# Designs tried in a protein design run: peptides against a protein of PDB entry 8PQO. Part 194

Target 1, 252 residues: chain A of PDB entry 8PQO
Amino acid sequence: VLLKEYRVILPVSVDEYQVGQLYSVAEASKNETGGGEGVEVLVNEPYEKDGEKGQYTHKIYHLQSKVPTFVRMLAPEGALNIHEKAWNAYPYCRTVITNEYMKEDFLIKIETWHKPDLGTQENVHKLEPEAWKHVEAVYIDIADRSQVLSKDYKAEEDPAKFKSIKTGRGPLGPNWKQELVNQKDCPYMCAYKLVTVKFKWWGLQNKVENFIHKQERRLFTNFHRQLFCWLDKWVDLTMDDIRRMEEETKRQ

## One batch from the design tools (peptide; made by RFdiffusion4, then SolubleMPNN)

Design b1_p26_5_s1 (from b1_p26_5, 22 letters changed)
Fold by OpenDDE base, seed 4:
Structure b1_p26_5_s1 (fold): chain B 252 residues (1-252), chain A 26 residues (1-26)
Amino acid sequence: as target 1 above (252 residues)
Amino acid sequence: DEEEKKKKLELEIILGAILDYLSRNV
């Protein structure tokens, strides 16, 4: 088992982020083949547990149609079925990802707190001390080009170049986080993403767990760079606007 | 050996599926 807590600082408020996240997810999916195809929603219901109130979803992503034919032919039964259990109680969310074939031998858990701070809280997910001491805190700086793979880099998604017309935020220079403290009119938040990866195949555990973490880091980095650089597209939207957009999309 | 090759192939398939999912779900 390998745990890392990714801390993504953004010059947006927690409330803004909720809109921006939903917008950016929707936008990023538009150019992807088969955006919602192969998704089976098993459960979608409100939940209340231990003071946490939100929406619980259980989805199966059937990826048979999303992989090459030769992969489908060779895939073990259930290998291309990804189960997603999600507890959405913004500003908190939890997602548990499992594979039908791997069963208990594979798990990705992503627990996220969105806090109005600069990533300074320790153990925001309230792990036991013994567990927490093994968690690596990884700071993602969306302005740091060195954290971006060359193949992922787009100038239009570079926070170091982007200037928001609507908000005046950006571009984000090398010391943008320090400068943010002095900009009382600029909101900020941190997404604390505790990622737990378990892969119980002998001899491959560390390799695969580290690999998945690298992919998650890459994903988080790229996504939040996009989210910020798309600020002018979503900052004036409300949650109601997003909900309407989602409903309109469902009707298509 | 053949069993190891099989396991590697299965792993690649599973990882591919996981990565496909992750790329679409942030």
Scores: peptide ipSAE 0.474, ipTM 0.894, DockQ to the pose 0.748
Fold by OpenDDE base, seed 3:
Structure b1_p26_5_s1 (fold): chain B 252 residues (1-252), chain A 26 residues (1-26)
Amino acid sequence: as target 1 above (252 residues)
Amino acid sequence: DEEEKKKKLELEIILGAILDYLSRNV
């Protein structure tokens, strides 16, 4: 098992982020071929547990249509079915990803707290002290080009070049996080993303777990760069606007 | 060994599926 807490600082409020996240997810989904094909929603209901209230979803991603025919023919039963269980109680959310074939030998858990701070809280997810000692804190700086792979880099998604017309935020210079403290009118937040990866195949555990973390880091980095650079597209949107966009994406 | 090749192939398939999911569900 490998745990890392990714801390993503953004010059947006916690409330703004909720809209921006949904917009950016919807926008990213539109850019992907196949839309919602192969997604089965098993459960979508409100939940209440230990004072936490939110929406619970259980989805199965059937990826048989997303892989070549020869892969489908060779895939063991359940190998191409990804289960996503999500507890969405913004500003807290939890997602658990499993695979039918791997059963208990594979798990990705992503627990996120969105806090109106600069990523200074330790153990925001309230892990046991012994468990917390084994968590690596990883700061993602969306303005740091060195954290972006060359193949992923787009100038229009570079926070160091982007300036929001609607809000006046950006561009984000090398010391933008320190400068936020002095800018009383600019909101800021941190997404604390605790990622747990479990892959229990003998001889492959560390390799696969590290690989998945590398991919998650890459995804988080690119996503939040996009989220910020798309600020002018979503900052004035309502939740109703977001819902309409999601419906349009499902029809494509 | 044929068994090792089979396990490697299964791993590649599973990882491919996981990566496909992750790329769409950030």
Scores: peptide ipSAE 0.460, ipTM 0.889, DockQ to the pose 0.788
Fold by OpenDDE base, seed 1:
Structure b1_p26_5_s1 (fold): chain B 252 residues (1-252), chain A 26 residues (1-26)
Amino acid sequence: as target 1 above (252 residues)
Amino acid sequence: DEEEKKKKLELEIILGAILDYLSRNV
């Protein structure tokens, strides 16, 4: 098992981020080939647990149509079915990802707290002290080009070049995080993403767990660069606007 | 050798599925 806490600082408020995240996820999904086909919703219901109130969803992603025919033919039963269990109680979210074939030998858990700070809180997920000692804190800087692979780089998604017309935020210089403290009119937040990866195959555990973390870091970096650079597209939207957009997308 | 090849293939398939999911659900 390998745990890392990714801390993503953004020059947006916690409330703004809720809209921006949903917009950016929807936009990214539209740009992907094949859209949302093959998603089965098993459960979608409100939940309440230990004072946490939110929406619980259980979805199965059937990926048989998303892989080449030869892969589909060779795949063990259940290997191409990904189960996603999500507890959405913004500003807290938890997602648990499993695979039917791997059963208990595979787990990705992503627990996120969105806080109105600069990533300074230690153990925001309230792990036991012994467990917390083994968690690596990883700071993602969306303005740092060196953290972006050349193949992923787009000038229109570069926070160091982008300036929001609607908000005046950006471009983000090398010291943008430190400058936020002095800018009273610019909101900021940190997404604390505790990622737990378990891949219990003898001889492959460390290799696969590290590989998945590298991919997650890459995805988080690119996504939040997009989220910021798309600020002018979503900052004026309300949660009701987002809900309408999601409903319209489901009907198509 | 056959068992190792099978395990390698299974790993590649599973990792491919996981990565496909993750790329769509950030």
Scores: peptide ipSAE 0.485, ipTM 0.897, DockQ to the pose 0.777
Fold by OpenDDE base, seed 2:
Structure b1_p26_5_s1 (fold): chain B 252 residues (1-252), chain A 26 residues (1-26)
Amino acid sequence: as target 1 above (252 residues)
Amino acid sequence: DEEEKKKKLELEIILGAILDYLSRNV
C-alpha cells in the first residue's frame, strides 16, 4: 500500500472550484471519443453518514469496447470492468476504484478536502498518527512547467502564460503563491487529495503502486492547469448552469 | 516461463484498463 497526499493550490475560491471542476471534467470528457460509452450507473442516491451528507454513486466502466479485439479476447473475466464508488459531499469527496478480476488485491482510493488555505494543514483527513507518518505530501505547482511532460504541454493550458480577462488573475509567475498571500482580493484554495493505492501482486506491488501514483500526479497536474486556464469559460457559471449542461448532455 | 508471460500479459491488460479509466475520470 502506498499513500500520498497531493496538495494542489489554486487562485480560486472553494465555491468557484466546484463549478470549475465540474466544467473541466465535462470539457475533458468531450475531447475523448466515447466518454460515456460503456458506463453503467448502478446506484445514484443521496446518503448520510457520520454527519456527512452527499450523493453516492456506483458506476461500472466496461472497457471491452475501448481495447483492441485481441486484448478483449485475452483478458481475464472481469479484468476490463472498473467499479467506481463515489461519495460526493463537496467540499469533501471520496472515490474508491476497484476491478472485478483483482478483487481485494487492487484498490485506488482518492479522498479530497477542498480548503480555503494554501496547503498548510497537516493531516486534514484525520488519519491515525501511525498511518499519517507514512504519507508523503506532494505539492503540485500548476505554474511549474518542469512538472509537465513535454507531450502533455499546451501553451493555451499554461498558467504561466494565461491571463484571465474576467477576473484579472494570472499569469502565474514563479512566486505566485507567495504573492497571492499579499493580494487580499484574490481568493485561493487547496485541494488535499489523499490517494491510497493497493496492488497486491507479489514482486509487483511497489512498481505498480508507484506507477499508478505517477499517473495520478500527471492527471492532477494537467487537469488543474486546464481548470485554471479555462477560468474565463466557467467563472460566471452557476451550479445550476452546470446541472443544466449536464442534463442537456445526458439527453444527447 | 509461460506462466510468467501470462501474468505479465494480464498485468498489462489490467494496467491498461486502469489507465484508460484514470485518463477519463479526474
Scores: peptide ipSAE 0.457, ipTM 0.888, DockQ to the pose 0.779

Design b1_p26_5_s2 (from b1_p26_5, 21 letters changed)
Fold by OpenDDE base, seed 1:
Structure b1_p26_5_s2 (fold): chain B 252 residues (1-252), chain A 26 residues (1-26)
Amino acid sequence: as target 1 above (252 residues)
Amino acid sequence: SEEEEKKKLTLEIVLGSILTYLSRNV
């Protein structure tokens, strides 16, 4: 088991982020070949647990159409079905990813708290001290080009070049996070993403767990760079606008 | 073995899906 807490600081409010996240997810899904094809929604219902109220979703990603024919023919039963269970109680979210074939030998859990701070809180997910001492805190700087792979880099998604016309935010210079402390009129937040990766197959545990963390970090970095650079596209949207966009994405 | 081949294939499929197919709302 390998745990890391990724802290993503953004020059947006917690309330703004809710809209921006949903927009960016929908937009990213539209840009991918096949969009939401192969996604089955098993459950989509409200839940209440220990004072937490939100929406619970259980989705299956069917990868049969996404892999070559020979892979589909050779893959064991359940190998091409990925389950995503999500508890969305914004500003808290939990996502659990599993695979039918791997069963308990594979788990990705992502727990996120969105807080109106600069990533200074310790143990926001309230882990036991013994567990928390083994968690590496990883800061993602969306303005730091050195954290972006060359193949992922796009100038139109570079926070160091982007300036929001609607809000005046950006571009983000080298010391933008430190400058936020003195900019009383600019909202800020941190997404605290505790990522738990479990892979039990002997001899591959550390390799696979580290690989998954590397991919998650890459995903978080690129996603939040997009979210910020798309600020003018989503900042004026309502939740009803987002719902319409999500419905359109599901039909593609 | 056949079991090892199935495991390897499944691992490659699942790892490949993380960036491409899974929800980004995490």
Scores: peptide ipSAE 0.475, ipTM 0.908, DockQ to the pose 0.407
Fold by OpenDDE base, seed 2:
Structure b1_p26_5_s2 (fold): chain B 252 residues (1-252), chain A 26 residues (1-26)
Amino acid sequence: as target 1 above (252 residues)
Amino acid sequence: SEEEEKKKLTLEIVLGSILTYLSRNV
């Protein structure tokens, strides 16, 4: 088991982020061929548990259309089915990813708290001390180009170059986080993403767990760079606007 | 073994899907 807490600081409010996240997810999905193909929604319902109220979703991602025919024929039963269980109680979210074939031998859990701070809270997910001492805190700086792979870099998604016309935010210089504290009119938040990766196959645990964390970090970095650089596209949208957009997309 | 090959294949498929849309929704 490998745990890391990724802390992503953004010059947006917690309320703004909710809109920006949903917009950016939708936009990113449009850029992929076959976006919703093979996605089965088993459950989509409200839930209440331990004072947490939100929306629970259970989706199956069927990868049969994403692999060659010979792979589909050779893959064991359940290998191509990925389950995503998500508890969305913004500003808290939890996602659990599993695979039917690997069963208990594979788990990715992502728990996120969105807080109106600069990533200064310790153990925001309230882990036991013994568990918390094994968690590495990883800061993602969306303005730091060195954290971005060359193949992922796009100038139009570079926070160090982007200037928001609507908000005046950006570009983000090397000391943008320190400067942000002195800007009373600029909101900020941190997404605390506790990622738990469990892989139990002997001899591959560390390799696979580290690989998954590397991919998650890459994903979080790229996504939040996009979210910020798309600020002018979503900052004036309301949650109702997003809901309408999602409904319209489902009807197409 | 055949079982090991199935495990290897499954692992490659699943790991290859980490950067897909499902991971963007977290």
Scores: peptide ipSAE 0.469, ipTM 0.906, DockQ to the pose 0.422
Fold by OpenDDE base, seed 3:
Structure b1_p26_5_s2 (fold): chain B 252 residues (1-252), chain A 26 residues (1-26)
Amino acid sequence: as target 1 above (252 residues)
Amino acid sequence: SEEEEKKKLTLEIVLGSILTYLSRNV
């Protein structure tokens, strides 16, 4: 088991982020080939448990249409089905990813708290001290180009070049986080993403767990760079606007 | 073995799908 807490600081409010996240997910989905094809929503319902209230979703990603025919023929039963269970109680979210074939031998859990701070809270997910001492805190700086793979880099998604016309935020220089503290009326937040990766197959545990963390970090970095650089596109949107966009994406 | 090959194939499929197919709403 490998745990890391990724802390993503953004010059947006917690309330703004909710809109921006949904917009960016919808926009990213439009840009991906295949869109929502192969995604089955098994459950989408409100939940209330232990004081947590939100929306529960259970999705299955069917990869049968996404892999070559020979792979589909050779893959064992359940191998091409990835389950995503999500508890969305913004500003708290939890996502659990599993695979039918791998069963208990594979798990990715992502727990996120969105807080109106600069990533200074320790153990925001309230882990036991013994567990918390094994968690690496990883700060993601969306303005730091060195954290972005060359193949992922796009100038139009570079926070160090973007300036929001609507809000005046950006560009984010090397010391943007320090400068943010001195800027009155500029909101900020941190997404605390505790990622738990468990892989139990002998000889591959550490390799796979580290690989998955690397992919998650890459995903978080690119996503939040996009989110910020798309600020002018979503900052004035309502939740109803987002819903319409999601429906349009499903039709494409 | 055939079982090990199936495991390997499954692992490759799942790992390859993380960035491409899974939701970014996490």
Scores: peptide ipSAE 0.463, ipTM 0.906, DockQ to the pose 0.407
Fold by OpenDDE base, seed 4:
Formats: structure tokens, C-alpha cells, sequence
Structure b1_p26_5_s2 (fold): chain B 252 residues (1-252), chain A 26 residues (1-26)
């Protein structure tokens, strides 16, 4: 088991982020060929548990149409089905990813708290001390070009170049986080993403767990760079606007 | 073995899917 807490600091408010996140997910989905295809929603219902209230979703991602024929022929039963269970109680979210074939041998859990701070809270997910001491805190700087793979880099999604016309935020220079503290009118938040990766197959545990963390970090980095650089597209939208956008996307 | 190949293939498929749309909802 490998745990890391990724802390993504953004010059947006927690309330703004909710809109921006949903917008960015929807927009990114549009830009990807076959986005949403092969997704089965098994459950989509409200939940209340231990004082947490939100929306629970259970989705199956059927990869049969996304892999070559030879892969479909060779893959064992359940290999191409990925289950995503999500508890969405913004500003808290929990997602659990599993695979039918790998069963208990594979788990990705991502728990996110969105807090109006600069990533200074320790153990925001309230782990036991013994567990917390093994968690690496990883700060993602969305303005740091060195954290972005060359193949992922887009100039229009570079926070170091982007300036929001609507808000005046950006560009994010090398010391943007320090400068942000002095900008009383600029909101900020941190997404604390605790990623738990469990992979039990002998000889591959560390390799796979580290690989998954690399991918998650890459995903978080790219996503939040987009989210910020698309600020002018979503900052004036309401949650109702987002819902309409999502419905329009489903029709395509 | 056949079982090892199935495991390997499954792992490749699942790992390859991490960066797909499914992960964007996190």
C-alpha cells in the first residue's frame, strides 16, 4: 500500500472550484474521442452516512470497445470492467476504483478535501497517526513547467502565461503562492487529495503502486492547469449552467 | 503461464485506463 497526499493550491475559492471542476471535466470529456462511451451507471442516488451527505455513484467503465480485438480475445473475464464508486459531498469527495478481475488485489482510493487555505493543514483526512506518518505530502504547483510532461504541455493551458480577463488573476509567476498571500482580494484554496494505492501481486506491488501515483499526479497537474486557464469560461457560470452543459454533452 | 499472461494483460489494460475519462471525475 502506498499513500500520498497531493496538495494542489489554486487561486480560486472553494465555491468557485466546484463550478470550475465540473466545467473542466465536461470540457475535457468533449475533447476526448469516445468520452463517456462504455460507461454504465449502476447507481446514482443521494446518501447520508456518518454526517456526510452527498451523491453516491457506482459506474462501470466497459473498456471492451476501447481496446483492440486481440486484447478483448485474450483478456480474462472482468479484466475490461473498471468499477468507480464515488461519494460526492463537496467540498469532500471519495472515489474508489477497482477492477473485477483483480478483485481485492487492486484498489485506488482518492479522497479529496477542498479547503480555503494554502495547503498547510496536516492530516486533513484524519488518518491514524501510524498511518499518517507514512503519507508523503506532495505539493503540485500548477505554474511549474517542470512538473508537466512535454507531450502534455499546451501554451493555452500554461498558468504562467494565462491572465484572466474577468478576474485579473494570473499569470502565475515563480513566486505566485507567496504573492497570493499578499493579495487580499484573490481567493485561494487547496485540494488535499489523499491517494491510496493498493496492489498485491507479488513482485509488482511497489512498481505498480508508484506507477499509479505517477499517473494520478500527472492527471491532477494537467487538470488543474486547465481548470485555472479556463477560468474566464466558467467563473461566471452557476451550478445550473453546469448542469445544462452536462445534459448537452450527454446528447452528443 | 496462461494465468500470468492474463494477469499481465489485465494489468496493462487497467493501468492504461487510469488517464482516461474515468479519472477526471476525481
Amino acid sequence: as target 1 above (252 residues)
Amino acid sequence: SEEEEKKKLTLEIVLGSILTYLSRNV
Scores: peptide ipSAE 0.467, ipTM 0.907, DockQ to the pose 0.411

Design b1_p26_5_s3 (from b1_p26_5, 19 letters changed)
Fold by OpenDDE base, seed 4:
Structure b1_p26_5_s3 (fold): chain B 252 residues (1-252), chain A 26 residues (1-26)
Amino acid sequence: as target 1 above (252 residues)
Amino acid sequence: DEEKKKKELELKIVLGAVLTYLNRHV
C-alpha cells in the first residue's frame, strides 16, 4: 500500500472550485473518447454517515468500447470494468476504484478535502498517527512548468502566462503562493487529495503503486492548470448553471 | 515464464483501463 497526499493550492475559493471543477471535468471530457458512454449506474442515493451528508454513487465503467480492439481481444473477463464507489459531500469527496478482474488485489482510494488554506494542515484526513507517518505530502504547484511533462504542456494552459480578465488573477509567478497572503482580495484554497493505492501482486506492488501515483500526479497537475487557466470561462457560472449544463448534456 | 508474461499483460490491460477511467475523473 502506498499513500500520498497531494496538495494542490489554487487562487480560487472553495466555492468557486466546486464550479470550476465540474466545468473543467466537462470541458476536458468533450474531446476525450466516451465521456459518459458505457457507464452503468448501480446506485445513486443520498447518504448520511457520521455527520457527513452527501450523495453516494456506485457506477460501473464498461471500457470495452474505449480500448483498442486488440486489448478487448486479450482482456480477461472483468478486466475492463471499473467500479467506482463515490461519496460526494463537497467540500469532502471520497472515491474508491476497483476492478472486477483484480478483485481485492487492487484498489485506488481518493479522499479529497477542499480547504480555504495554503496547504498547511497536517493530517486533514485524520489518519492514525502511524499511518500518517508513512504518507508523503506532495505539493503540486500549478505554476511550476518543471512539474509538467513536455508532451502535456500547452501555453494556453500555463498559469505562469495566463491573466484572468474577469478576476485579475494571474499570471502566477514563482512566488505566487507567498504573494497570495498579501492579496486580501484574492481567495485561495488547497485540495488535499489523499490517494491510497493498493496492489497485492508480489514483486509488482511497489512498481504498480508508484506508477499509479505518477499518473495521478500528472492528472492532478494538468487538470488544475486547466481549471485555473479556464477561470474566465467558469467563474461567473453558478452551481445552478452547472446543473443545467449537465442536464442539457444528458438530454443529448 | 509464459504464465508470468500472461499475467503481466493482463495487468497492463487493467492498468490501461484504470488510466482511461482516471483521465476522465479528477
Scores: peptide ipSAE 0.587, ipTM 0.925, DockQ to the pose 0.724
Fold by OpenDDE base, seed 1:
Structure b1_p26_5_s3 (fold): chain B 252 residues (1-252), chain A 26 residues (1-26)
Amino acid sequence: as target 1 above (252 residues)
Amino acid sequence: DEEKKKKELELKIVLGAVLTYLNRHV
């Protein structure tokens, strides 16, 4: 088991992020082949647990149509089915990802707190002290070009170059996070993403767990760079607008 | 050796599926 807490600081409010995240996910999904096809919703219900109130969903992503034919032909039963159990109680979210074929041998858990701070809270997910000692805190700086692979870099998605016309935010200079403390007019937040990766196959645990974390870090970095650079596209949208976009994407 | 190769293939398929999912859910 390998745990890392990714801290993503953004010059947006917690409320703004809810819209921006959903927009950016929807926008990214539109560019993917086949859109939202192959999603089976097993459960979609409200839940209440320990004072946490939100929506619980259990979805199966059937990815047979999203992989090459030769992969589909070689795939064992259940290997291309991803189960997503999600507890959505914004500003808290928890997602547990499993695979039918791997059963208990594979799990990814992503727990996210969205806080109106600069990533300064320790153990925001309230882990046991012994468990917390083994968690690496990883700061993602969306303005730091050195954290972006050359193949992923796009000038139009560079926070160090982008300036929001609607909000006046950006570009983000090298010391942008420190400057936020002095800018009363610019909201800020941190997404604390605790990622747990469990892979039990003997001899491959560390390799696979580290690989998944590397992919998650890359994904979180690129996604939040996009989210910020798309600020003018989503900042004026309502949650109803987002719901319409999601429905349109599911139909494609 | 053959069983090892089979397991490696299965793992690659699963990881490919997982990455396909993760790319859509950040």
Scores: peptide ipSAE 0.602, ipTM 0.930, DockQ to the pose 0.748
Fold by OpenDDE base, seed 2:
Structure b1_p26_5_s3 (fold): chain B 252 residues (1-252), chain A 26 residues (1-26)
Amino acid sequence: as target 1 above (252 residues)
Amino acid sequence: DEEKKKKELELKIVLGAVLTYLNRHV
């Protein structure tokens, strides 16, 4: 088992982020062929647990059509079915990912707190001290080009070049976080993403767990760069606007 | 060991599926 807490600081408010996240997820999905295909929604209901109130979803992603034919032919039963259980109680979210074939030997858990700070809180997820001491904190700087793979780099998604017309935010220079502290009019937040990866297979556990974390870091980096650079597209939208857009997309 | 190679292939398939999912879901 490998745990890392990714801390993504953004020059947006917690409330803004909720809109921006949903918008950016929707946009990213549009860019992917076959978005939503093979998704089975088993459960979608409100929940209340330990003072947490939100929406619970259980979805199965059937990926048989998303892999080459030879892979599908060789895949054992359940290997291409990904279960996603999500508890959405913004500003807190939890997602648990499992696979039918791997059963208890595979798990990815992503727990996110969105806080109006600069990523300075320790153990925001309230882990036991013994568990917390084994968690690596990883800061993601969306302005740091060195953290972006060349193949992923797009100038239009570079926070160091982007300036929001609507808000005046950006471009983000090398010291943007320090400068932000002195700018009382610019909101900021941190997404604390505790990622737990378990891949129990002798000789491959550490390799696979580290690989998955590498992919998650890459994903979080690229996504939040997009989120910021798309600020002018979503900052004036309300949650109701987003809901309407989602409903319209479902009807198509 | 052919059985070991088979299992490793199956795991690679699972990993590929997981990565496919992760790339689509932030």
Scores: peptide ipSAE 0.512, ipTM 0.900, DockQ to the pose 0.754
Fold by OpenDDE base, seed 3:
Structure b1_p26_5_s3 (fold): chain B 252 residues (1-252), chain A 26 residues (1-26)
Amino acid sequence: as target 1 above (252 residues)
Amino acid sequence: DEEKKKKELELKIVLGAVLTYLNRHV
């Protein structure tokens, strides 16, 4: 088992982020062929547990149509089915990802707190001390080009070059986080994303767990760079606007 | 061994599926 807490600081408010996240997810999905294909919704209902109120979803992603035919033909039963259980109680979210074939030998859990701070809180997810001491805190700086793979880099998605017309935010210089503290009118937040990866295969556990974390870090970095650089596209959108966009994406 | 190759293939398939999912979800 490998745990890392990714801390992503953004010059947006917690409330703004909710819209921006949904927009950016929808936009990214449009760029993928068959964004809604193969998704089965088993459960979608309100939940209340231990004072937490939100929406619970259980979805199965059937990926048979997303892989080459020869892979589908060779795939063991359940290998191409991903189960997603999500508890959405923004500003708190939890997602648990499993695979039918791997059963208990594979799990990815992503727990996210969105806080109006600069990533300074320790153990925001309230882990036991023994567990917390094994968690690596990883800061993602969306303005740091060195954290971006060359193949992923796009100038139009570079926070160090982007200037928001609607909000005046950006570009983000090398010391943007420190400068933000002195800008009382600019909101900021941190997404604390605790990622737990379990891959219990003899001889491959550490390799695969580290690999998955590497992919998650890459994903979080690129996504939040996009989210910020798309600020002018989503900052004035309502939740109804987002819902319409999501429905349009499902039809593609 | 054939069994080793089989397991390696299974791993690649599962990881491919996981990555396909992860690329769409943040």
Scores: peptide ipSAE 0.526, ipTM 0.903, DockQ to the pose 0.754

